Peptides against a protein of PDB entry 3HUF. Designs and how they scored, part 35

Target 1, 320 residues: chain A of PDB entry 3HUF
Amino acid sequence: MWIIEAEGDILKGKSRILFPGTYIVGRNVSDDSSHIQVISKSISKRHARFTILTPSEKDYFTGGPCEFEVKDLDTKFGTKVNEKVVGQNGDSYKEKDLKIQLGKCPFTINAYWRSMCIQFDNPEMLSQWASNLNLLGIPTGLRDSDATTHFVMNRQAGSSITVGTMYAFLKKTVIIDDSYLQYLSTVKESVIEDASLMPDALECFKNIIKNNDQFPSSPEDCINSLEGFSCAMLNTSSESHHLLELLGLRISTFMSLGDIDKELISKTDFVVLNNAVYDSEKISFPEGIFCLTIEQLWKIIIERNSRELISKEIERLKYA

## One batch from the design tools (peptide; aimed at target 1 R27 K41 I43)

Design b2_p17_3_s4 (made by RFdiffusion4, then SolubleMPNN; from b2_p17_3, 7 letters changed)
Fold by OpenDDE base, seed 4:
Structure b2_p17_3_s4 (fold): chain B 320 residues (1-320), chain A 17 residues (1-17)
Amino acid sequence: as target 1 above (320 residues)
Amino acid sequence: KEEELKKEIEELEKELK
């Protein structure tokens, strides 16, 4: 999300969020959803136009800012961005930090990109929220991204948390829910004067973790907790693979249960299956190896004695 | 620094007229 602040009192000492849209910037405009008042006698009545584009798909993966366009409104002294004069037709910027000088004003408007990129676990929720969040300048998507700052947990009552949620947690992504998204949708008007009125997602996250026994106390409790163990998994999910890597597991991949040969068994402590394969093939599991779902593994991982629990299950099957 | 900035602002105010 774009935030502006300014040196001196030219923005009245306040920070402001700039959502996607067009803003007339000048001395004689009134602050609203389309105007930014700047208090300086060195600034024209209508000095510049800022246009912030909605996030691109690329922005979701890169954590890049919404494109920021600046146009000078034919002022006497022009507009500069990062010490460069804005061109006659306007210029577009993808830098995360912009120093905007209006005319000869000695104080600059500082625009900075606060990274907020929301991953959704559920395509239906993405479809519901993406448009609104994009209008806030928040990139959204379903796929894993290194730029992801927040993860929307699907509230399925009574179900195990999804692999996506597990992975988001271990990645130290801030897990949020619909309540936070609803709150974000309401602040759009209030943040015009004070960007600090944006809700802190960390409080939402803390509440989710505290109230759900399916989460350990911290990601650190689980990261590398299974170091030294080896597993095999179906090559079906990148998120599942990354999750198992974060647990410190050595991972072998296979395409079918029939590919689990003696060699694979010899180097593998257990097999991780998706729910569909586990349920369908439960009768046909390879002999001498422990098969479990990611959700079953997660239930073990969240226990303080996870290593001992896994070891006991492995031993039970080696001697059966 | 603040006085220099004030003077610069005053000079700029004269140029905007």
Scores: peptide ipSAE 0.043, ipTM 0.700, DockQ to the pose 0.140
OpenDDE base, seeds 1, 2, 3, 5: peptide ipSAE 0.042, 0.000, 0.038, 0.042; ipTM 0.705, 0.260, 0.670, 0.699; seed 2 fails the geometry check

Design b2_p17_4 (made by RFdiffusion4)
Pose (drawn by RFdiffusion4):
Structure b2_p17_4 (pose): chain A 301 residues (1-255, 262-274, 288-320), chain P 17 residues (1-17)
Amino acid sequence: MWIIEAEGDILKGKSRILFPGTYIVGRNVSDDSSHIQVISKSISKRHARFTILTPSEKDYFTGGPCEFEVKDLDTKFGTKVNEKVVGQNGDSYKEKDLKIQLGKCPFTINAYWRSMCIQFDNPEMLSQWASNLNLLGIPTGLRDSDATTHFVMNRQAGSSITVGTMYAFLKKTVIIDDSYLQYLSTVKESVIEDASLMPDALECFKNIIKNNDQFPSSPEDCINSLEGFSCAMLNTSSESHHLLELLGLRISTFMKELISKTDFVVLNGIFCLTIEQLWKIIIERNSRELISKEIERLKYA
Amino acid sequence: EEEEEEEYEELMEEEEE
């Protein structure tokens, strides 16, 4: 999401989260959902228009920002963005850091993008919530992405968690649920400061894994719990390979050395396991000679 | 110009409140 703040007291010492839409910025304008008051001698009463475009699907994968546009409103002293004078018809920016000078004001409005891309585990969930989050400047998607910062698990309806959830937990993504999304549906009309929505997501995550037999205490205890072991799988997607790597496994992808060297086969007279079955063991027992002894029992037998 | 300075000062007083 986009945030602005400034040095001096030109934004009254406050920061602000800017959602997709348009803002009029100027000396004689009141701070509301569509105006930003910036007080300085050289800033025109109505000085600049900031337009933030809604996110594209590609930004969910790249981590790129919503397009930020600035128009100078025929002002006495002009507008610059990153030291470039804003021409008529305005300019658009896809960088993540913008220094915006209004008039001759010695203090710049500093706009920066904070990463926030939300992955859903369920297509019906994505369709229900995507438009809401896009209006806040939050890209969403279903497939794996390296720019994902949060993962929405389905309602844990007294049932096993999905591989997408296990993977998000291991790569240290913040896991959230419906209750946090309901909180996000509260905030479009609001004028709130930098980092206002982020800590609640971490609180939601910490609460989810508490007293939960689908999760261990931390991603740290899960990572490299199966070191010394090896495995094999058919046409392993880079995500499943990375998931198994995070467990400390050696992996051999196939399209007398696929059988005796390899301890077990991971799926989607050889011994086979699903990742769902592997997760049950990855939690269960205690030590390295216990939590990886049940997996060593399933191999000999 | 003097009117703009006076308006600016008024805005600074409101900002302090």

Design b2_p17_4_s1 (made by RFdiffusion4, then SolubleMPNN; from b2_p17_4, 8 letters changed)
Fold by OpenDDE base, seed 1:
Structure b2_p17_4_s1 (fold): chain B 320 residues (1-320), chain A 17 residues (1-17)
Amino acid sequence: as target 1 above (320 residues)
Amino acid sequence: DEEEEKELEELLKKAKE
């Protein structure tokens, strides 16, 4: 999101979130969803127009800012951004930090981009929320991205957390839920005057983790917890692969159960399968190898003695 | 930000205590 602050009390000492939209900036405007009052005798009644575009698909993957357009409203002394005079037709900016000087005002408006990218665990929730979140200047998507800051957990009552949720947790992404999104959608007007009124996603995340026994105490409890073990992975998502890597596993990939030969078995401690393959082909599992789902693995990983538990299961099946 | 990550980790630990 774009946040503006200013020196010399020209913004009344307040920070403000600028959502996608158009703002008239000047001395003689009233603060609202489309106006920014700036208190200085050196600033025109209507001085500049700020236009913030909605996020692009690219912004979801890069964490880049919404495009920020500045136009001077034919003022005597013009407008500068980053010490450069704004062109007559306006200029567009993609920098994360903008120093905006209105006329001869000695104090600048400082605009900075606070990265917020929300990943969704399922397409249905994305479809429901994407439009509203984009109107807040928040990029949204389904695919894993290094730019993701937040992850929307799918609340399925009585089910295990998804692989996406597991991976988001281990990546130290702030996990949020639909209740947070609902709250976020309602505060748009309140944050106009004070950006600090933005809902605390960390508190939401804390509450989710506190009330769910499927989460370990910290990501660090799980990261590299299986260092030294090796696994073979079949028909698993890219997120699953990355999850297993974060556990410190050496991973071999194969395309079918038939590819599990004696050589692979000799180098592998256990095989990770998706739920469908595990359930359908259980009778066809190679002898002498421990096969499990990622969800079953997670149930082991969240235990304090995860290494011992896995070792016992490996031993049990090697000698069976 | 490394500091934000540490803060998150501390919050998570406290949530499970």
Scores: peptide ipSAE 0.024, ipTM 0.651, DockQ to the pose 0.013
OpenDDE base, seeds 2, 3, 4, 5: peptide ipSAE 0.020, 0.021, 0.000, 0.000; ipTM 0.602, 0.612, 0.271, 0.253; seeds 4, 5 fail the geometry check

Design b2_p17_4_s4 (made by RFdiffusion4, then SolubleMPNN; from b2_p17_4, 9 letters changed)
Fold by OpenDDE base, seed 4:
Structure b2_p17_4_s4 (fold): chain B 320 residues (1-320), chain A 17 residues (1-17)
Amino acid sequence: as target 1 above (320 residues)
Amino acid sequence: DKKEEEELEKLLKEQEK
């Protein structure tokens, strides 16, 4: 999201979130959802127009800011952004930091992009929340992104956490839920005067982890916990592959269970399958190799003795 | 703080012209 603050008292010592929308900036406007009052005699009554666009799909992957447009409202002394005079028709900015000088005011408005990109685990939740979150200037998506800061966990009562959730956890992404999204939707008016009123997602995350026994105490408990082991996986999802990599596994990929030959078995400690293949092919598993789902693997890796547990299962099947 | 105030006052006087 865009946050503005200013040098001196020209913003009354307050920070403000700028959501996507249009703002008239000036001395003689009243702070509301479409106006930013700036307290300086050096600033015109109506000085500039800020327009913040909704996030693009590209912004979700790059963590780039919502486009920030600045237009001078035909003022005597103009408007500058990053020491450059704003053009007559206005200029658009994609920099994460903007120093906005209104006229001859010695104090600048500092706009900075606080990165917040929310990944969703399922398309239904994305469909439900994307519009509202985009109107907050928050990029949203389903796919893995290096720019992802938050991950929405799907709360299915009594189900194992998804691979997406597991991976998000190991990536140290802040896991959030519907309660946090609901809270975000309510703060839109209150944050006009104080950007610090934005809810801290870290508290939500801590509560999720604390109250769910399917999570280890920290990602560090699982990262590289299976270093030295080798697995084979069906080439079905990038997230599954990345998850197994974060566990420190050497990974071989195959297209079908029939591709698991003696050579693959010789270098592989276990086979990781998706639930559908595991359930359908359970009767036809290759002899002499341990096959498990990612969810079954997860249940092992969250245990403190994960290496010993995996070793025992491998040994049990090699000598059976 | 005082120098910034004096610069601000100077700038204000220049804008009234």
Scores: peptide ipSAE 0.021, ipTM 0.547, DockQ to the pose 0.060
OpenDDE base, seeds 1, 2, 3, 5: peptide ipSAE 0.019, 0.000, 0.020, 0.000; ipTM 0.481, 0.235, 0.478, 0.193; seed 5 fails the geometry check

Design b2_p17_5 (made by RFdiffusion4)
Pose (drawn by RFdiffusion4):
Structure b2_p17_5 (pose): chain A 301 residues (1-255, 262-274, 288-320), chain P 17 residues (1-17)
Amino acid sequence: MWIIEAEGDILKGKSRILFPGTYIVGRNVSDDSSHIQVISKSISKRHARFTILTPSEKDYFTGGPCEFEVKDLDTKFGTKVNEKVVGQNGDSYKEKDLKIQLGKCPFTINAYWRSMCIQFDNPEMLSQWASNLNLLGIPTGLRDSDATTHFVMNRQAGSSITVGTMYAFLKKTVIIDDSYLQYLSTVKESVIEDASLMPDALECFKNIIKNNDQFPSSPEDCINSLEGFSCAMLNTSSESHHLLELLGLRISTFMKELISKTDFVVLNGIFCLTIEQLWKIIIERNSRELISKEIERLKYA
Amino acid sequence: SEEEEEEKEEALEENEE
């Protein structure tokens, strides 16, 4: 999401989260959902227009920002963005840091993008919530992405968690649920400061894994719990390979050395396991000679 | 600073007119 703040007291010492839409910025305007007051001698009463475009699907994968546009409103002293004068017809920016000078004001409005891309575990969930989050400047998607910062698990309806959830937990993504999304549906009309929505997501995550038999205490105890073991799988996607790597496994991808060297086969007279079955063991027992002894029992037998 | 306060006061007075 986009945030602005400034040195001096030109934004009254406050920061602000800017959502997709249009803002009028100037000396004689009041701070509301569509105006930003910036007080200095050289800033025109209505000085600049900031337009933030809604996110594209590609930004969910790249982590790129919503397009930020600035128009100078025929002002006495002009507008610059990163030291470039804003021409008529305005300019658009896709960088993550923008220094915006209004008039001759010695203090710049500093706009910066904070990473926030939300992966859903369920297509019906994505369709229900995507437009809401896009209007806040938050890209969403279903497939794996390296720019994902949060993962929405399905309602844990007294049932096993999905591989997408296990994977998000291991790569240290913040796991959230419906209750946090309901909070996000509250905030479009609001004028709130930098980092206003982020801590609640961490609180939601910390509460989810408490008293939960689908999760251990931390991603740290899960990571490299199966070191010294090896495995094999058919056409392993880079995500499943990375998931198994995070467990400390050695992996051999296939399209007398696939059988005796390899301890077990991971799926989607050889011994086979699903990742769902492997997760049950990855939690269950205690030590390295216990939590990886049940897996060593399933191999010999 | 003092210069910043003066510039803010002058901007507020110009807004009154």

Design b2_p17_5_s1 (made by RFdiffusion4, then SolubleMPNN; from b2_p17_5, 9 letters changed)
Fold by OpenDDE base, seed 4:
Structure b2_p17_5_s1 (fold): chain B 320 residues (1-320), chain A 17 residues (1-17)
Amino acid sequence: as target 1 above (320 residues)
Amino acid sequence: SAKEKKDQEEAEKENEK
């Protein structure tokens, strides 16, 4: 999300969120959703136009800012961005930090990109929220991204958390819910989008974790908790693989249960299956190997004695 | 600086018109 602040109280000491849209910037405008008053006698009545574009798909993967366009409104002294004069037709910027100088004003407007990129666990929630969040200048998507800062957990009462949620937690992504998204939507209804109105996502996250027994106390309790163990997994989601890596597991992949040979068994402590394969193939599991789902593994991992629990299950099946 | 001050005063006079 774009935030502006300025030195010398030219923005009245306020930090404003700039959502996607167009803003007239000048001395003789009133602060609203389309105007930014700048208090300096050296600034024109109407000095510049800022236009912030909605996030692109690329911005979701890169964590790059929404495109920021600056146009000078034919002022005598022009506008500069990062010490460069803005061109006659305006210029577009993708830098995360912009120093905007209006004419000969000794103070700059500092625009900075606060990284906020929201991943959704399911397409239904994305479809519900993407438009609103994009209008806030927040990139959204379903796929895993290194730029992801927040992850929307679907509140289904009585269901186990998804692999996506497990992975987001271990990645130290801030897990949020629909309540946080609702709070974000209300910020847009303000006449003056003050950055101080942004809800604390970390508080939301802490509340989710505290109130859900499916989460460990911290990601650190689970990261590398199974170091020294080896698993084999059916080629499933990338998130499943990455989750097992974060547990410190050595991972082998296979395409079918029939590919589990004696060599693989000799090097593998347990087999991780998806729910569909686990339920359909229970009767045909290879002898002498522990098979479980990621959700079953997760239930063990969140226990304080996870290593002991896994060891007992491995031993039980090796000597059966 | 004295130049910045003069430049600011020039800008102020222009923006009063």
Scores: peptide ipSAE 0.215, ipTM 0.847, DockQ to the pose 0.294
OpenDDE base, seeds 1, 2, 3, 5: peptide ipSAE 0.212, 0.206, 0.207, 0.204; ipTM 0.847, 0.842, 0.842, 0.842

Design b2_p17_5_s2 (made by RFdiffusion4, then SolubleMPNN; from b2_p17_5, 5 letters changed)
Fold by OpenDDE base, seed 1:
Structure b2_p17_5_s2 (fold): chain B 320 residues (1-320), chain A 17 residues (1-17)
Amino acid sequence: as target 1 above (320 residues)
Amino acid sequence: SEEEEKEKKEAEEENKK
């Protein structure tokens, strides 16, 4: 999201979130969803127009800012952004930090980009929320991205958490739910005058983790918890691979169960399979190797004695 | 302050447009 602040009292000492939309900036406007009052004698009644675009698909992957357009409203002294005079037709900016000087005002408006990118685990939830979140200047998507700051957990009653949720947790992404999204959608007007009124996603996250026994107390409890073990991975997602890496596992990849030869078995402590392969091909598992799903692995990892539990299962099957 | 005097002069110049 774009946040503006200013030196002195020209913004009344308030920080303001700028959502996608158009704002008239000047001395003689009233603060609302489309106007920013700036209190200085050196600022025109209507001085500039700010236009913030909705996020692009690219912004979801990069965590880049919504495009920020500035146009001077034919003022005497013009408008500058980052010490450069705004062109007659306006200019567009993709920098994360903008110093906006209105006329000769000694104080600048400082606009900065606070990155917020929301990944969804469920396409249906994305379809439901994407439009509203984009209108807040929040990029949204389904695919894993290094720019993701928040992850929407799919609430299926009585189901295990998804691999996406597991991975988001270990990546230290703030896990949120539909209740947070609902709350976020309602505060749009209240945060106009005070950016600090933005809902605390960390409190939502803490509540999710506290009330769900499928999460460890912290990501740090699981990160590298399986260091020194090796696995072979079949037909898993990229997220599954990255999840296993975060556990400290050495990972070998193969394309079919038939590729699991004696050499691979000799170098591998266990095999990770997707649920479909695990259920359908259980009778065809290689002898002398521990095969499990990522969800079964997760149930072991969340235990305090995860290393001992895995070691016991490996031993049990090597001698069976 | 020098800034206030500058701001006052600038205001007088803008109010002429």
Scores: peptide ipSAE 0.043, ipTM 0.754, DockQ to the pose 0.259
OpenDDE base, seeds 2, 3, 4, 5: peptide ipSAE 0.036, 0.034, 0.038, 0.034; ipTM 0.699, 0.690, 0.735, 0.672; seed 2 fails the geometry check

Design b2_p17_5_s3 (made by RFdiffusion4, then SolubleMPNN; from b2_p17_5, 6 letters changed)
Fold by OpenDDE base, seed 5:
Structure b2_p17_5_s3 (fold): chain B 320 residues (1-320), chain A 17 residues (1-17)
Amino acid sequence: as target 1 above (320 residues)
Amino acid sequence: SEKEKKEIEEALEENKK
C-alpha cells in the first residue's frame, strides 16, 4: 500500500494510507477519502491530483507498487516528483519512493510503498476477496510468488493444513485467515488520519500458530531436517516440489506409478504421492518402497525426532 | 523486507516459549 508522510508538519504530523482512487491535494481541502489537506502558505488551495491505480497482475509477482499518477492543477509554481517537474498532462510513477514537492514549499510529501502481497490457497477465497483487497491497493493471486508477504489459510475445521499452508510457513510468510481480511476491510476510514491503525497481521499469525498443533515450533526446525534422504514424487505440483526441497530432500520426479522401476526404488528412500493418487492407487503400490502423502510426511516432520521416525518407517517396509 | 523477516522470526521465537 502507498503511505504518505511529510516534514515540517505540513501533514499535521500524520501518516496516511492512500488506497487506489483519486485525491485532490491542497491547502484548502478537508481530509477525507478523496482529499488530502496540506498546510503551507506556499501551497495552492487545490494544488495537485494524485491518482493511485489498482494493482496489476504483474505487481503480484514483482511486489511492485500500484501506479501513482501526479497531475499539477495549473499552479503558479508547479509540482515536482523526485526533483523532476511534473508534465502538463501529468506523469505516472512506479518507483517505491516518491518525494513530492508542491510549489515552493520547502517540505516534501514523502510517499513510500509498503509491500503487501496476499496469496490465496484456493480459487474460491480469491474470488471472494480479490476485488476488496485490490481496492485497498493489495495485489492478490493463487500462484506462488517470491513477492508474497501474506498467505490466506482456509480454515476448515478438522482438516489437515494444505501443502500451500505448509510451504507458506516454511518460507516465513505471514499466515492470515478470513477474520483478518474482514477486519482489514473495516479500517479504510480510520487510516485516513493514522496509517498505524492498520490491523497487525503478525498478531493474527501468532494466534493461528499458537492455536494449531499442526504447525511446528519454527520453520527452522523443518528446513533441511531430512537432509541426506531421497524421495521420488509425481510431477503434479510445483509447490509440493519446493516444499520437499526446503526439507533438504533429493528429489526424483516421475510421470506415473508405472515409471517406478527397480532402479528408482534402489535410489529412493520413499515415494511422496498426492492424496488422490494415494487413495486411488494404494492397492497397486510397488513392493519394497515406502509410499506416503505430503500430509503424512508433514506429521513426521513436525516431530522432534523426524529423522528417526522416517528411518523406522523405511525399515519397516523394506522388511515387510 | 529484512525488517519484516526479523519481525516474523521474533514472533516465532515468542511462540517457542
Scores: peptide ipSAE 0.103, ipTM 0.762, DockQ to the pose 0.013
OpenDDE base, seeds 1, 2, 3, 4: peptide ipSAE 0.032, 0.042, 0.088, 0.066; ipTM 0.681, 0.720, 0.752, 0.743

Design b2_p17_5_s4 (made by RFdiffusion4, then SolubleMPNN; from b2_p17_5, 5 letters changed)
Fold by OpenDDE base, seed 1:
Structure b2_p17_5_s4 (fold): chain B 320 residues (1-320), chain A 17 residues (1-17)
Amino acid sequence: as target 1 above (320 residues)
Amino acid sequence: SEEEKEEIEKALEENKK
């Protein structure tokens, strides 16, 4: 999201979130969803127009800012952005930090991009919330992204957390839920005057973790916890692969259960399967190898003695 | 951001108490 601040009380000492939309900036406008009052005698009554575009799909993957357009409203002394005079037709900016000088005002409006990219674990939830979040200037998507800052978990009562949620946790992303999104949607008007009124996602995250025993106490408890072990996995999910990498596993990939030969078995401690393959092909599992799902693995990983537990299971099946 | 990661880590440490 774009946040603006200014020195010299020209913004009344307040920070403001600028959502996608158009704003008239000037001395003689009233603060609202489309106007930014700037208090200076050096600023025109109507001085500039700011236009913030909705996030692009690219912004979800890059964490880049919504495009920020500035147009001078034919003022005597013009408008500058980052010490450059804004062109007559306006200019567009993709920089994360903008110093906006209105006329001869000695104080600048400082606009900065607060990175927020929300990944959804469920396509139905994305479909429900994406439009509203995009109107807040928040990029959204389903795919894993290095720019992801927040992750929306599914509230499926009584089910294990998904691989996406596990991976988001280990990546140290802020896990949020639908309740946070609902709250976020309601504060849009209130944060116009004070950006600090933005709901605390960390508090939501704390509450999720506190109330769910499926989370370890910290990501660090799980990261590299299985260092020295080797697994094989079906090449079905990039997130699953990345999750296993974060656990410190050496990973071999195979395309089908038929590819699990004696050579692969000799190099692997266990095989990780998705639930569908595990349930459908349980009868056809290779002899002498420990096969488990990611969810079963996660249940072991969250235990303090995870290494001992997995070692015992590996030994039990090698001698069976 | 690195700062956000530190805040998350701090938040998780507070939940251990």
Scores: peptide ipSAE 0.084, ipTM 0.732, DockQ to the pose 0.013
OpenDDE base, seeds 2, 3, 4, 5: peptide ipSAE 0.031, 0.037, 0.032, 0.055; ipTM 0.600, 0.672, 0.615, 0.698

Design b2_p17_6 (made by RFdiffusion4)
Pose (drawn by RFdiffusion4):
Formats: sequence, structure tokens, C-alpha cells
Structure b2_p17_6 (pose): chain A 301 residues (1-255, 262-274, 288-320), chain P 17 residues (1-17)
Amino acid sequence: MWIIEAEGDILKGKSRILFPGTYIVGRNVSDDSSHIQVISKSISKRHARFTILTPSEKDYFTGGPCEFEVKDLDTKFGTKVNEKVVGQNGDSYKEKDLKIQLGKCPFTINAYWRSMCIQFDNPEMLSQWASNLNLLGIPTGLRDSDATTHFVMNRQAGSSITVGTMYAFLKKTVIIDDSYLQYLSTVKESVIEDASLMPDALECFKNIIKNNDQFPSSPEDCINSLEGFSCAMLNTSSESHHLLELLGLRISTFMKELISKTDFVVLNGIFCLTIEQLWKIIIERNSRELISKEIERLKYA
Amino acid sequence: SIEFDETEEITEEEARE
């Protein structure tokens, strides 16, 4: 999401999260859901218009920001963005850091993008919540993305967690649920400062894994728990390969050396396991000679 | 105290056009 703050006291020492939509910025305007007051001698009463476009699907995958547009409102002293004068018809910016000078004000309004892209585990969940999050400037999606910062697991209806959840836990993504989304549905009309929504997501994540037999204590204890082992799978997607890599496994992808060298076959007279079955062992027992002994029992037998 | 420079008047509607 987009955030602005400034040096000096021109924004009253406060920062602000800007959602998609339009803002009028000026010396004689009051701070509300659509205006931003910036006090300095050279800033016109209504000085600039900031328009932030809603996110595209591509931004969920690239981590790119919502398009940020600035128009100078025919002012006495002009508007610059990253030292470029804003012409008539305005300019649009896709960079993540913007230094915005209004008039001759010695202090710049500094706009920066904080990464936040939310992956859903369920298509019906994505369809229900996507428009809400997009209006906040938060890209969403279902498929794997390297720009994902948060993952929404389904209601853990007293049942096993999905592979998407296991994978998000291992790659150190923040796992959140419906209750955090209900919190996000509160905030569009609000004027809130930088990092206002992020800590609640971490608190939600820390609470989810507490007293939960689908999770261990941390991603750190899960990572490289199967080092020294090897495995094989059919047309491994790069995500499942990365998931198995994170467990410390050696992987052989196939389309005498696929059988005796390889300890087990991971699926979707050889010995086979699902990732769902592998997760049950990855948690269960204690040590390296115990949590990887039950997997060593399933191989010999 | 800050002395403010004079500026041209513009309406809210024009500012959003």
C-alpha cells in the first residue's frame, strides 16, 4: 500500500496510508478521506491532486505498486515529483519511492510503497474478499507468487491444512484468516498512519499456530528437517520442488536410478507419499533421529 | 507565525476535474 510522510512539520509530524482514489492536497484543506492539508507559505490553498489507481492482477505477481498520479492545480509555484516538474495533464508514476515538492516548500512529501499482496487458498474466498482488498490497494490472487506477503488459509474446520498453507508457512509468509480480513473491511474511510494494519496480521498469525496440531512452533524447525533424504516426483512444479527443497530433500524430476537412489516418491513397486502425508511426519516426532525415523520406518517396510 | 502567499481561487469541482 501507499504511504506518505514528510520532514519538517508540514504533515503535522504524521504519516498517512493512501488508498486508491483521489485526494486534493493543499494549504487550506482539512484532513479527511479525500483531502490532505500541507501547511507552507508557497503551497497553494488547493495545490495538487493525487490519484491512485486500483491494483491490476499482474501486481499481485510482480509486487509492483498501484499507479500514482499527480496533477498540479494551476498553482503559483508548481509541483515536482522526483525533481521533475509536473506538466499540465499531470504525470503518472509506477516507482515505489516518490519525493513530491509542492511549490517552493523546502520539505518534500515522501510517498513510498509498502509491499502487501494477499494470496487466498480458496476461489470462493478470493471472489468474496478481492474487491474489498483491491479498494485498499492490496493485490490478491490464488496462484503462487513471489510477491505474496500474506496468505489467507480457509477456516480450519477441525480438518487438515492444505498444501498452500504448508508452503506459505515454510517460505515464511504471514498466515492470516477471516478475522483479520474482517478487520481490513473496517478501514477504507479512515485516516491512519504507516504500518497501521501490519502488526495485527502478525498477531493473527501467532495466534493461529498456537495450540494447533497442524503447525509446529516455527518455520525454522520445519526447514531442513529431512536433510540427507532424497525423493522424486512427476512434472514437479517449481513451487512443489521449492517446498521439498525447504524440507532439505534431494529431488529428481521425471517425465534403476529412479528407484534405488531415491528414498520415496512424492505424488501430486515404488514407495509413495503425498505432501499431506509428509507433513504429518514433518511435525510428529522429536529429533532428527525421531521425526525422520518414522519416515525411515515407512521406507524399510 | 507564517505569512501566506496569495493564490488563485479554484473550486472543489475544478480541482477534481

